Peptides against a protein of PDB entry 6IDX. Designs and how they scored, part 18

Target 1, 380 residues: chain A of PDB entry 6IDX
Amino acid sequence: KELAKLSADVTFATEFINMDGIIVLTRLVESGTKLLSHYSEMLAFTLTAFLELMDHGIVSWDMVSITFIKQIAGYVSQPMVDVSILQRSLAILESMVLNSQSLYQKIAEEITVGQLISHLQVSNQEIQTYAIALINALFLKAPEDKRQDMANAFAQKHLRSIILNHVIRGNRPIKTEMAHQLYVLQVLTFNLLEERMMTKMDPNDQAQRDIIFELRRIAFDAESDPSNAPGSGTEKRKAMYTKDYKMLGFTNHINPAMDFTQTPPGMLALDNMLYLAKVHQDTYIRIVLENSSREDKHECPFGRSAIELTKMLCEILQVGELPNEGRNDYHPMFFTHDRAFEELFGICIQLLNKTWKEMRATAEDFNKVMQVVREQITRA

## One batch from the design tools (peptide; aimed at target 1 R88 L98)

Design b1_p12_2_s3 (made by RFdiffusion4, then SolubleMPNN; from b1_p12_2, 6 letters changed)
Fold by OpenDDE base, seed 5:
Structure b1_p12_2_s3 (fold): chain B 380 residues (1-380), chain A 12 residues (1-12)
Amino acid sequence: as target 1 above (380 residues)
Amino acid sequence: SAIDSIRRPTLK
């Protein structure tokens, strides 16, 4: 206990480390020896002292043995561990993951996000906070391939549901530390959109062009049998499609693919449009057709608006930016749906279309409408 | 609606 308290002092820590004191602490953990009276209390103080000593940055985290890692991971993965030991073990694992890629690899083999989710289903907010912190650390340090797997895993839907029900909708105030970890998780989740945001459309890619054609089909041919593959498009059909792409509000009516060559938002805008068209088809068709039938120059250009809105949402959500330690602003909505970004887009595009109508905007007012919409979104 | 929860900033 006194060692744990003194370990917060850098002068004491330096001297204790110089005396190989930290090695003694690691060996106590590695031994796993439950034979001592008050073992749990002693272990909790040992882990506190170890963490406080390591936080001085005097000793590299890479000094820890695989046996130590396994023992700490064991305290996190076992169902009946003292809360005090569990909390410190989560904090130690977080620090290991954050400070060493080699330790990340070892820890990622010993623990799963699924095991950490169990620590969210408790009444202790401190345990919940450290569990999310460790999940965030693992997510941050994961290679790109594993990061996407973590995102696509059923574990993420479950994680979001558990966070929503046991943390956000809990019967207690969210502390600053928890709010920060929820913010971090939100940022890391939206950073998965960065690849698509930075992916340029290839105007020569037929599969990508077929998505744009599908947007046209859903808007204008919704009652027509999809079996009418566009046969050799006569010049009349090309002219018809150019008109349709104009009615869709693309900037390049001849080749809408060119509108998606700018990054950001690149292909992410097309993904949002396709999601809206498939999942919220009635909303999509309504937005497109309400504007396509206008002859008064007050048409809201859906295609252009969707691209610029996607870019704006990426800017508001800081997609591609690292989490800031001073921030604790999280949006509960992002924990309610697996496709939360696309759903947000679907809400915001309706807001944009409404705002455009209310302002009686023309194409010249486009930037003004976008500014008003930005203010509306950021104040929500 | 989720849109209605976006408090209109009253442009005063």
Scores: peptide ipSAE 0.008, ipTM 0.467, DockQ to the pose 0.020
OpenDDE base, seeds 1, 2, 3, 4: peptide ipSAE 0.006, 0.007, 0.006, 0.007; ipTM 0.428, 0.495, 0.481, 0.495

Design b1_p12_2_s4 (made by RFdiffusion4, then SolubleMPNN; from b1_p12_2, 6 letters changed)
Fold by OpenDDE base, seed 1:
Structure b1_p12_2_s4 (fold): chain B 380 residues (1-380), chain A 12 residues (1-12)
Amino acid sequence: as target 1 above (380 residues)
Amino acid sequence: SAIDSIKRPKLS
């Protein structure tokens, strides 16, 4: 207890470390010997002293043995561990993951996100906070292949559901530290969109072109009586499609694929459009047809708007940026749906279309409309 | 708690 308190002092820590005191603490944990009277209390103070000593940055985290890691991971994975030990063990694992890639690898072998999710199903917000913090650390330090594995739909759905039900919708106010961890998790989740945001459309890829054609089909052929078989000539078909792509509001009416070669937002914009068209078909058709039937130059160009909105949302959500320590602004909405970004896009594209009409905008006002929409989104 | 005062490592 006294050691744990004194370990917060840098002068004491320096001298204690110089006496190999930290090695003694690690060996106490490694021994796992439950035969001592007051073992749980002693262990809790040992882990506190260890953390406080390591926080001075005098000793590398790489000094930690695999036996120590296994013991700490054991305190997180075992049922019926004392809350004080669990909390300290989560904090130690978080610090290990954040400070050492070699420790990350070892820890990732010893614990699962599923085990950490179990620590979210408690009433203790401190335990919940450290559990999310460790999940965030593992997610941040994971290689790309492992980030994708962590991002699997089942683990994500379960994690989001548990966070939503046990943290966000809990009967307790969210503390600043929890809000920060929810912000971090949100940022790391949105960073999974970076690949698609930076993927250029290949104008020669037929499968990608078929998506654009599907957007046209959903907008214009879904309401068309099957009787208008597209008439005879290849040239008439190309001219018809050019008109349709103009009505869809693409910048390149001849080859809309060229509009998706800009990164950001690349293919992510096309993913959003396709999601809107398939999941919210009535909303998509309404937006497209409402603007395609106008002759007053007040048409909102859907294709251009969807691309620039996707880019704007990526900028607002800081997709591809690392989380900042001082921020705690998270959006509860992102925990309510598995396709939360695409749902946000679907809300924001309707807002854009509304704002365009209210402003009586023309194509020349496009940037002004986008600025107003940005302000509306950032204030919501 | 003493744990609440533990400085989280900077996100590097």
Scores: peptide ipSAE 0.039, ipTM 0.520, DockQ to the pose 0.080
OpenDDE base, seeds 2, 3, 4, 5: peptide ipSAE 0.032, 0.029, 0.038, 0.036; ipTM 0.576, 0.617, 0.614, 0.491

Design b1_p12_3 (made by RFdiffusion4)
Pose (drawn by RFdiffusion4):
Structure b1_p12_3 (pose): chain A 370 residues (1-223, 234-380), chain P 12 residues (1-12)
Amino acid sequence: KELAKLSADVTFATEFINMDGIIVLTRLVESGTKLLSHYSEMLAFTLTAFLELMDHGIVSWDMVSITFIKQIAGYVSQPMVDVSILQRSLAILESMVLNSQSLYQKIAEEITVGQLISHLQVSNQEIQTYAIALINALFLKAPEDKRQDMANAFAQKHLRSIILNHVIRGNRPIKTEMAHQLYVLQVLTFNLLEERMMTKMDPNDQAQRDIIFELRRIAFDAETEKRKAMYTKDYKMLGFTNHINPAMDFTQTPPGMLALDNMLYLAKVHQDTYIRIVLENSSREDKHECPFGRSAIELTKMLCEILQVGELPNEGRNDYHPMFFTHDRAFEELFGICIQLLNKTWKEMRATAEDFNKVMQVVREQITRA
Amino acid sequence: SAHLHPTPLMPL
């Protein structure tokens, strides 16, 4: 108890650390008996002292043994133990992950997505905060080529709805540190879109060109003389600036292939809305048609700007958009809503092709005021 | 690359 008190003082901590005092603590956790059942209070003070001593930055986090790591991960992976032990265990794992790529790799193997998510279902906000912090730390430290798989795994176990039901709509008001973790989670989530945003279409890749052909087919085949007239104009009546080679329009980065993904999502998941938008504007040879392809690409770019896809998380922000915690595909759903808004605003302005940038500005103002 | 500090220690 006394050690937990004094270890926050750097003057004391240095003296204790210079006698390998941290090893006394790690050895106790690695091999001490009945710690959770008979000595939980002692164990809580031990973990408090350990974290306080490590927070002085005198020794590397890489000093910790695999045995110590496994024991701490064990306290998190178990059907919940004492709240004080769990809180400090989650905090130790977060610090290990943030301070070492090696520790991240070992910890990622010792704890499951389901075990972490289950700790969000406790009524204690600090436990919830550390749980989300550990999840954020795993995302931050995951290799670029593994982060997407991790996101899918957490999504399949309902991380989003659990946060919505147990944190955002929970009884206890969200305090500043929890709000900060939600902000970080949202930033990391949006940043999963960044690679596709910056990926150019290969116009010479037939498989990619066939995606655009499929998009056009879904809409034009919903319309016979009128259908023929649409196809004779290649992709003009689908609204692409490059009428004959729309794949070139997707070399603009941002938004790149993310725009294509959004269009395909709208066509497949919301086929009626996609068909309505395209057919209202595919036989219009007055200058008043709203160009779908050009509008979708620019809207995707605009949404990426508004939502700050690619921005790094920082220490000063605690903001988040709660509606993104209400749908597994909220970004794509937002695209669909905004493309309908864009078409409504276009008609309200009796807009022509020359008005394209003005309409996009009004849409930007509508979205950002909402 | 993204970098953040650990969450501050909250009282038990």

Design b1_p12_3_s1 (made by RFdiffusion4, then SolubleMPNN; from b1_p12_3, 4 letters changed)
Fold by OpenDDE base, seed 2:
Order: sequence, then structure tokens, then C-alpha cells
Structure b1_p12_3_s1 (fold): chain B 380 residues (1-380), chain A 12 residues (1-12)
Amino acid sequence: as target 1 above (380 residues)
Amino acid sequence: MASLKPTPLLPL
């Protein structure tokens, strides 16, 4: 108890570390000896003193043994551990993951995200915070190949549902630290879009071109009986498609694939358009037809607008950026929807189309409309 | 210069 309190002082910490005091604390944890009537209280203070001593940065986290890691992971995985031991064990695991890639690998073998989700179902917000912090640390330090696996749509859906029901809709106000961890989780979740945001379309890839053709089909052929596919020659078909891609508001109406060669937003813009066209088909068709039927200079170019809006949303959501320690702003909407980014795009493209009409914009006003839409999104 | 009334924010 006194040791844990004194370990917060850097002068005491330096002298205690110079006396090999931290090695004594690690050996106490490694021994696992439950023989004392006050073992749980002694262990809680031992873990507190260990954490406070390590927070001074005098000793490398790489000094810890595999036996120590297994004991700490064991306290997190056991359902009947004292709250104080659990809280300090989560914090120690977080610090180990953040400070050492070698410790990350060992911890990722001993603990699953599923075990950490169980600690979100408790009434203690500090345990919930350290459980999310450890999930975030594991996600941040995961190699790129394993980030996608950790981001498995089912595990993420379950995690989002538990956070929504037990944290956000909980009977307690969210503290600053919990708000920060929710922000971090949100940023790390949107960073999964970075690959698609940085993927250039290949104008020669037939599968990617077939997606653009599907956007055209949904907009203009959805009412046409497939029996009336006119056997008209290849040249009349090319001229028809060029007209349709112009009506869709692509900048390159001859080869719309060229509009997706800019990164950001690359292929992510095409993914958003396809989502809108398939999931919100009536909204997509309405937006396209309202602008394709205009013969006035006030058409909102859907294709160009969708690309620049996707880029803007990536900038607002900081896609591809590391979480900032000073930020606590999280959006509850991102915990309510499985495809929250694409749903946000579907809301914002309607806002853009409305704002374009209200401004009586032309193609020359495009950047000015986008700036007004940015201000509308960032104030919401 | 017509003051563009701020469009009411969508309740996110």
C-alpha cells in the first residue's frame, strides 16, 4: 500500500528501481501464491506499484517474463477476479501492447477480443474504459493482415452492439477517458477504409468497369424489360453509354473509370455509389434522374459530387490518420449501423443535392457548394 | 446579397 503510493514519486521510483525493487514485484506476480488471507489486496497494490514504476519510463517493458504476461492475462480471463486486480491487469496489458511489439505478439496469443467484450458488460466504467483501451491497443499494433481479421464484420457488430447498449445507452455519464477510447475505436475502424481510399481504379479492369455499367443499368434500365435489349450495332451502344455517363455526372463521360484513378478517394467512392444504388435504389434513381432531366446549366453532377463527397468524408473522419490524444469526439451513429460510412454518404449526398438546388449552382460553383456542404456536415 | 439562411442541420 505505501509502496504503491510512493511509486508515483520519480525520486522514490528511481531509487527503488536501482535497488532491483521492480524485479521483486514481478516475481511476486509470477509466483501466483494465493496462500495469504489478504493476497488479493496485496496483489492489487503490487500491480499498482508496478504500473506507477513503469510509467516513469526508466525501465523497458521488454524486461517482463512470459510467466508474468500469462499471470496478468490469466487475471483478465478469469470471471471471479477482484475488480482492482482486473482494472490494473487491463492497464498493464495495454501498456505492454503499446510499448513493445514483442509483448503485443505474446499478448495477442493469450487474449481474445471476445474475452475483452465480456468486461464491457459490467457497470464499472473504469473497467469498460480499460477493456476498450486494450482492444484499441491490440487493433493499433496488429499487423495489416491481422487488422482485417480483427475487424471481422461479426466481431465488430457484436462489439458495437455491446458498446451501444452497455456504455453509450448506460445509466452513467460518459467520462472524458471513455469518450477518448470511443473516438480511438472509431478512428481505427474507419482506417480500415484506407486501402480502398488509396486503391486506384484500373481503367482496363473489366470487373471494375462492370460496376460502373451496373450503376448505369440501375439508373436507366431498371424499368426496361430485359427482352427489349436492342440488337443495335456496337457504335450506337458506345454513343448511348457516353450519353448515360454524362447524365450520371462523370467528368470523363467517355471512360468514367478515369474519374476513380485519383487517390484519395479511389475505389472507395465507387463502393459508396454502388452501396447507394443497391441499398437505397429509389434515392439513387431520384438523384440521378432529377439531374439527368435538366437541360439547364444547374445540373448537379452526381458522379463528380459522389467522388468529392467521399474524399471530404475521409478528410472529416481522418481516414488514414492516427488517433489524436487530445480528441474525445465520437459519433454514436457509427455504433448503430453496420455500414455507417456508406449510410453517412447516403445522407450527405442527399444534402449535397439539396444544397446545390437551393444555391442554384452551376458547374463553376462546384467548390463553393462543397465548402457549404462541409460546414453543414461538421456542424451536425 | 441574399443571406443564405442556414439550412437546419440534420439531427445526426
Scores: peptide ipSAE 0.007, ipTM 0.500, DockQ to the pose 0.017
OpenDDE base, seeds 1, 3, 4, 5: peptide ipSAE 0.007, 0.007, 0.007, 0.006; ipTM 0.472, 0.475, 0.481, 0.465

Design b1_p12_3_s2 (made by RFdiffusion4, then SolubleMPNN; from b1_p12_3, 4 letters changed)
Fold by OpenDDE base, seed 2:
Structure b1_p12_3_s2 (fold): chain B 380 residues (1-380), chain A 12 residues (1-12)
Amino acid sequence: as target 1 above (380 residues)
Amino acid sequence: KASLKPTPLLPL
């Protein structure tokens, strides 16, 4: 107990480390000798002193043995461990994962995300915070292949459901530390969109062009049986499609695929448009037809707006950026929806269309409308 | 690249 308190002092820590004090603490954990009176209390203070000493950055985390890692992982994976030991064990594993890629590999073999999710199903917010912090550390340090596996739709849905029910809807105020870990989890999850955000459309890819054609079909041919498209000559068809792509509000009316060659947001904007058109079809058709029937120069260009809104949402959500230690702002919607980014896009595109009308905007006002919409989204 | 700091140690 006294050692754990003194270990927070850098002068004491330096002298204790110079006397091989950390090696003695690690050997006490490695021994696993449960035969001592007050073993649990002694172990909790040993783990506290170990963390406080390591936080000075004097000793490398790579000094720890595989036996030490297995003992600490054992305290997280075993049922009926004392709360104090569990808290310190989660914090030690977080620090190990963050400070060493070699320790990350060893820990990822000893612990599953499923075991960490079980520590979210408790009333202790401190245990919940350290469990999410360790999940975030594992997710941050995972190679890209394993990061996608950790992000698989089922594990993510279960994790989101548990966080929603046991943390967000819990009977206790969310502390700043928990709010920060929820923010970090959100940023790391939206960073999975980076690949699509940085993927350029190939204007020659037929499958990608067929998606743009499907957007046109849903907007203008939804009531027409595809069998009744009159066999008008190839030139009349090209002229008709150019008109339809103008009404959809694409910048390039001849080849809309060119609008998706800019990265960011690349193909992610097309994914959002297709999601809106298929999942919220009535909303999509309403927005497109309302603006396609205007001749007063107050048309909101849907295609251009969807692309620039997707880019703006990526900037607001910090897609491709590392989490900032000073932030704790998270969106509750992220925990309530399986496709939270596309649903957020569907809300924000309606807000944009409304704001455009209220401002009586023209194409010259486009950037000014986008600034107003950014302020509205960031204040919500 | 800013590395995330470990979660601050809470009192026992």
Scores: peptide ipSAE 0.099, ipTM 0.756, DockQ to the pose 0.775
OpenDDE base, seeds 1, 3, 4, 5: peptide ipSAE 0.059, 0.082, 0.075, 0.035; ipTM 0.724, 0.754, 0.732, 0.625; seed 5 fails the geometry check

Design b1_p12_3_s3 (made by RFdiffusion4, then SolubleMPNN; from b1_p12_3, 4 letters changed)
Fold by OpenDDE base, seed 2:
Structure b1_p12_3_s3 (fold): chain B 380 residues (1-380), chain A 12 residues (1-12)
Amino acid sequence: as target 1 above (380 residues)
Amino acid sequence: MAQLKPTPLLPL
């Protein structure tokens, strides 16, 4: 107890570390010996003193043994562990993962996200905060391959549902520390869009061109029985598609694939358009046909607008950026839906189309409309 | 880029 309190003082910490005191604390944890009636209290203070001493940055985290890691991981994985031991064990694992890639590898073998989800289902917000902090640390330090697997896993959908029901919709106010961890999880989840945001369309890829053709088909051929495609010569057909891509509001209406060669937002904009066209077909068709039927210079170019809106949403959500320590702004909506980014795009493209009409905008006003839409999105 | 700090310990 007294040691744990004194370990917060840098002068005491320096002297105690110089006496090999931290090695004595690690050996006490490694021994695992439940011999004393007050063992749980002693262990909780030992773990507190260890973490306070390590926070001074005098000793490298790489000094920690595999036996120590297994004992700490054991306190997180075992049912009926004392809450004070569980809190300190989660915090120690978080610190290990954040400070050492070698310790991350060892911890990722001993701890599963499924075990950490059980600590989110408790009525203690402090336990929930350390559990989500450790999930965030594991997600941040994961190799790119394993990070994508962590995100695509049934665990991510389940994790979002548990966070929504047991944390966000809990009977308690969200503290600043929990709000920060929810922000971090949100940023790390949206950083998975970076690959698609940085993927250039290949204008020669037929499969990618077939997606653009599907957008055209959904907008203009949804009522046409495929049997009534008149056998009009290849030139008339090519000229017809160029007109349709102009009505879709692509900048390059001859080869719309060229509009997706800019990164950001690359292929992510095409993914959003295809999601809107398939999941919200009536909304997509309405937006496209409303602007395609205008003979006045006040048509909202859907294709260009969707690309620049996708880029804007990536900038607002800081896609590809590391989370900042001072931020705690999370959006509960992103925990309610599996396709929350594409749903946000579908709301924002309707807002853009409305704002364009209200402003009586032309193609020259495009950047001004986008600025007004940015201000509307960032105030919501 | 500031490396995320570990979550501060609660008092016992």
Scores: peptide ipSAE 0.067, ipTM 0.729, DockQ to the pose 0.664
OpenDDE base, seeds 1, 3, 4, 5: peptide ipSAE 0.049, 0.044, 0.067, 0.057; ipTM 0.719, 0.718, 0.732, 0.730

Design b1_p12_4 (made by RFdiffusion4)
Pose (drawn by RFdiffusion4):
Structure b1_p12_4 (pose): chain A 370 residues (1-223, 234-380), chain P 12 residues (1-12)
Amino acid sequence: KELAKLSADVTFATEFINMDGIIVLTRLVESGTKLLSHYSEMLAFTLTAFLELMDHGIVSWDMVSITFIKQIAGYVSQPMVDVSILQRSLAILESMVLNSQSLYQKIAEEITVGQLISHLQVSNQEIQTYAIALINALFLKAPEDKRQDMANAFAQKHLRSIILNHVIRGNRPIKTEMAHQLYVLQVLTFNLLEERMMTKMDPNDQAQRDIIFELRRIAFDAETEKRKAMYTKDYKMLGFTNHINPAMDFTQTPPGMLALDNMLYLAKVHQDTYIRIVLENSSREDKHECPFGRSAIELTKMLCEILQVGELPNEGRNDYHPMFFTHDRAFEELFGICIQLLNKTWKEMRATAEDFNKVMQVVREQITRA
Amino acid sequence: FPLHLASIEPAL
């Protein structure tokens, strides 16, 4: 108990650390008997002292043994133990992950998505905060080529709805540190879109060109002389600036292939809305048609700017958009809503092609005021 | 014995 009190003082901590005092603590955790059952109070003070000593930055986090790591991960992976032990265990794992790529790799193997998510279901906000912090730390440290798989795994176990039901709509008001972790989670989540945002279409890739052909087919085949007239214009009546080679429009980065993903999502998941928007504007040879392809690409870019896809998390922000915690595909659903808004605003302005940038500005103002 | 959250800066 006394060590846990004194270890926050650097003057004391240095003295104790210079005698390998941290090893006394790690050895106790690695091999001490009956720690959770008979000595949980002692163990809580031990973990407090350990974390306080390590927070002085005198020694590397890489000093910790695989045995110590496994024991701490064990306290988190178990059917919940004492709250004080769990809180400090989650905190130790977060610090290990943030301070070492090697420790991240070992910890990612010792704890499951389901075990982490289950700790969000406790009524204690600090346990919830550290659970989300550990999840954020794993995302931050995951290799670029593994982060998407991790997101899918957490999604399949319902991380989003658990956060919505147990944190955002929970009984206890969200305090500043929890709000900060929700902000960081949202930033990391939006940043999963960044690679596709910056990926150009290869116009010479037939498979990618066939995606655009499929998009056009879904809409034009819902319309016979009128259908023929639409196809003779290639992709003009689908609203692409490059009428003959719309794949070129997707070389603009941002939004790149993310725009294509959004269009395909709207067509497949919301086929009626997609068909309505395209057919209201595919036979319009007055200058008043709303160009779908051009509008979708620019809207995708605008949403990426509004939601700050690609921005790094920082220490000064605690903001988040709660509605994104209400749908697994909230970004794509937002695209669909905003493309309908864009078409409504276009008609309200009796807009022509020359008004394109003005309409996009009004849409930007509508979205950002909402 | 209160706790603080670790900074994300080492990861960044």

Design b1_p12_4_s1 (made by RFdiffusion4, then SolubleMPNN; from b1_p12_4, 5 letters changed)
Fold by OpenDDE base, seed 4:
Structure b1_p12_4_s1 (fold): chain B 380 residues (1-380), chain A 12 residues (1-12)
Amino acid sequence: as target 1 above (380 residues)
Amino acid sequence: MPLKLPSFKPAL
């Protein structure tokens, strides 16, 4: 207890570390000896003193043994641990993951996100906060392969559901620290979009071109009388597609693939358009056809609008940026849906189309409409 | 003609 208080002083910490004091504390944890009266209280103070001493940055986190890591991970993975020990153990694991890639690897072998989710199913918001903080640390420090696996796993769907039901919809006000960890989790989840945002379309890739053709098919083949004989020559088909791509509102209506060579938003805009067309088909068809049938020069160019909106959403959500420690603004929507970015796009593209109509915009007004839509999204 | 500003705020 007294050691834990004194360990916050840098002068005491320096002298205690010089006396191998940290090694003594680590050995107490490593021993696992429950034989002492008041073991849990002693252990909680030992872990507190260890954290305070390590926070001075005098000793590398890499000094800890695998036995120490296993003991701390054991306190997090076991169902019946004292709350004070659990809280300190979560904080130690977070610090280990954040400060050492070698410790991250060892910790990622000893604990699962599924085990950490169990600590969200409690009424204690402090434990919930430290559990999310450790999940965020593991997600941040994961190699790209494992990071994508963590995001796609049933664990992440389950994590969102548990956060929604036990944290966001909980009977308790969300504290600043929890709001920050929810913000961090949101930012780390959106940063998985960075690869697609920075991926240029290859205009020669047939599979990518087939997606653009599928957008055209979904929009226009439902209205095409089956009497369009398959025998119209290749040139008539190219001319037809050029008209269709113009009606879709692509800037390059001859080769729409060229519109997706700009990064950001690259292929992420095409992903959003395809999601809208497949999942919200009636909304997609309505937006396209309402503008493709206009002769008044008030057509909202869907393709161009979808690309610039995707870019704008990436800018608003700060895709590719690290979480800021001073921020706590999280969006509950991102915990309600697996494809929350594409759903946000689907809401915002309808807003854009409405705003375009209300403004009586033309193609010359495009940037003014986008500015108004940005202001509407950022003030919502 | 001057653009009319929309009155709609989305609830996001």
Scores: peptide ipSAE 0.015, ipTM 0.609, DockQ to the pose 0.013
OpenDDE base, seeds 1, 2, 3, 5: peptide ipSAE 0.011, 0.009, 0.009, 0.009; ipTM 0.610, 0.592, 0.583, 0.570

Design b1_p12_4_s2 (made by RFdiffusion4, then SolubleMPNN; from b1_p12_4, 5 letters changed)
Fold by OpenDDE base, seed 1:
Structure b1_p12_4_s2 (fold): chain B 380 residues (1-380), chain A 12 residues (1-12)
Amino acid sequence: as target 1 above (380 residues)
Amino acid sequence: MPLKLPSFSPAL
């Protein structure tokens, strides 16, 4: 107890570390000896003193043994662990993951996000905060392949559901620390879009061109029997498609694939458009047809708008940027949907289309409409 | 003609 309090003092910490005091604390944890009266209280103070000593940055986290890591991970994975031990064990694992890639690898073998989700299903917001903090640390330090696997895992859907139900929709005010961890998780989740945001469309890839053709089909041929397979396009058919791509509001009416060669937003804009067209088909068709039927210069160019909106959303959400330690602004909507970015795009494209109409905008006003839409999104 | 600013505040 007194050691844990004194360990917060840098002068005491320096002298205690110079006396190999931290090695003594690690060995106490490694021994795992449940034989002592008041073991849980002693262990909680040992872990507190260890954390406070390590937070001075005097000793490298790489000094910890695999036995120590396994004991700490064991306290997180065991049922009915003392709350004080659990909190400190989560904090120690977080610090290990953040400070050492070698420790991250070892910890990622001993614990799963699924085990950490169990600590979100509690009434203690501090345990919930430390559990999300450790999940965030694991997600931040994961290699790209493992980050994508963590994203695609049933664990992430379950994590979002548990956060939504037990944290965000909880009967308790969200503290600043929890709000920060929710912000961090949001940023790390959106950073998974960076690959698609930086992927250029290949204008020669037939499969990618077929997506653009599917956007055209959904907008203009949705009532036509699928028996009108796109047979060998006569010049008249190519001219027809050029008209359709103009009505879709692509900048390049001849080859819309060229509009997706700019990065950002690259293929991510096409993903959003395809998602809107398939999941929100009535909304997509309405937006396209209400602009394609206009004979006035007030048509909103959907294709161009979708691309620039996707880019704008990436800029607003800081896609590819690291979480800022001073921020705690999270959007609850991002925990409600598996495809939260595409759903946000679907809301914002409708906002853009409304704003365009209210402004009585023309193609010359495009950048001014986008500026107003940015201000509306960032004030919401 | 001057652009008219939108009168709505979107709830996101």
Scores: peptide ipSAE 0.008, ipTM 0.541, DockQ to the pose 0.013
OpenDDE base, seeds 2, 3, 4, 5: peptide ipSAE 0.008, 0.007, 0.008, 0.007; ipTM 0.547, 0.545, 0.537, 0.537

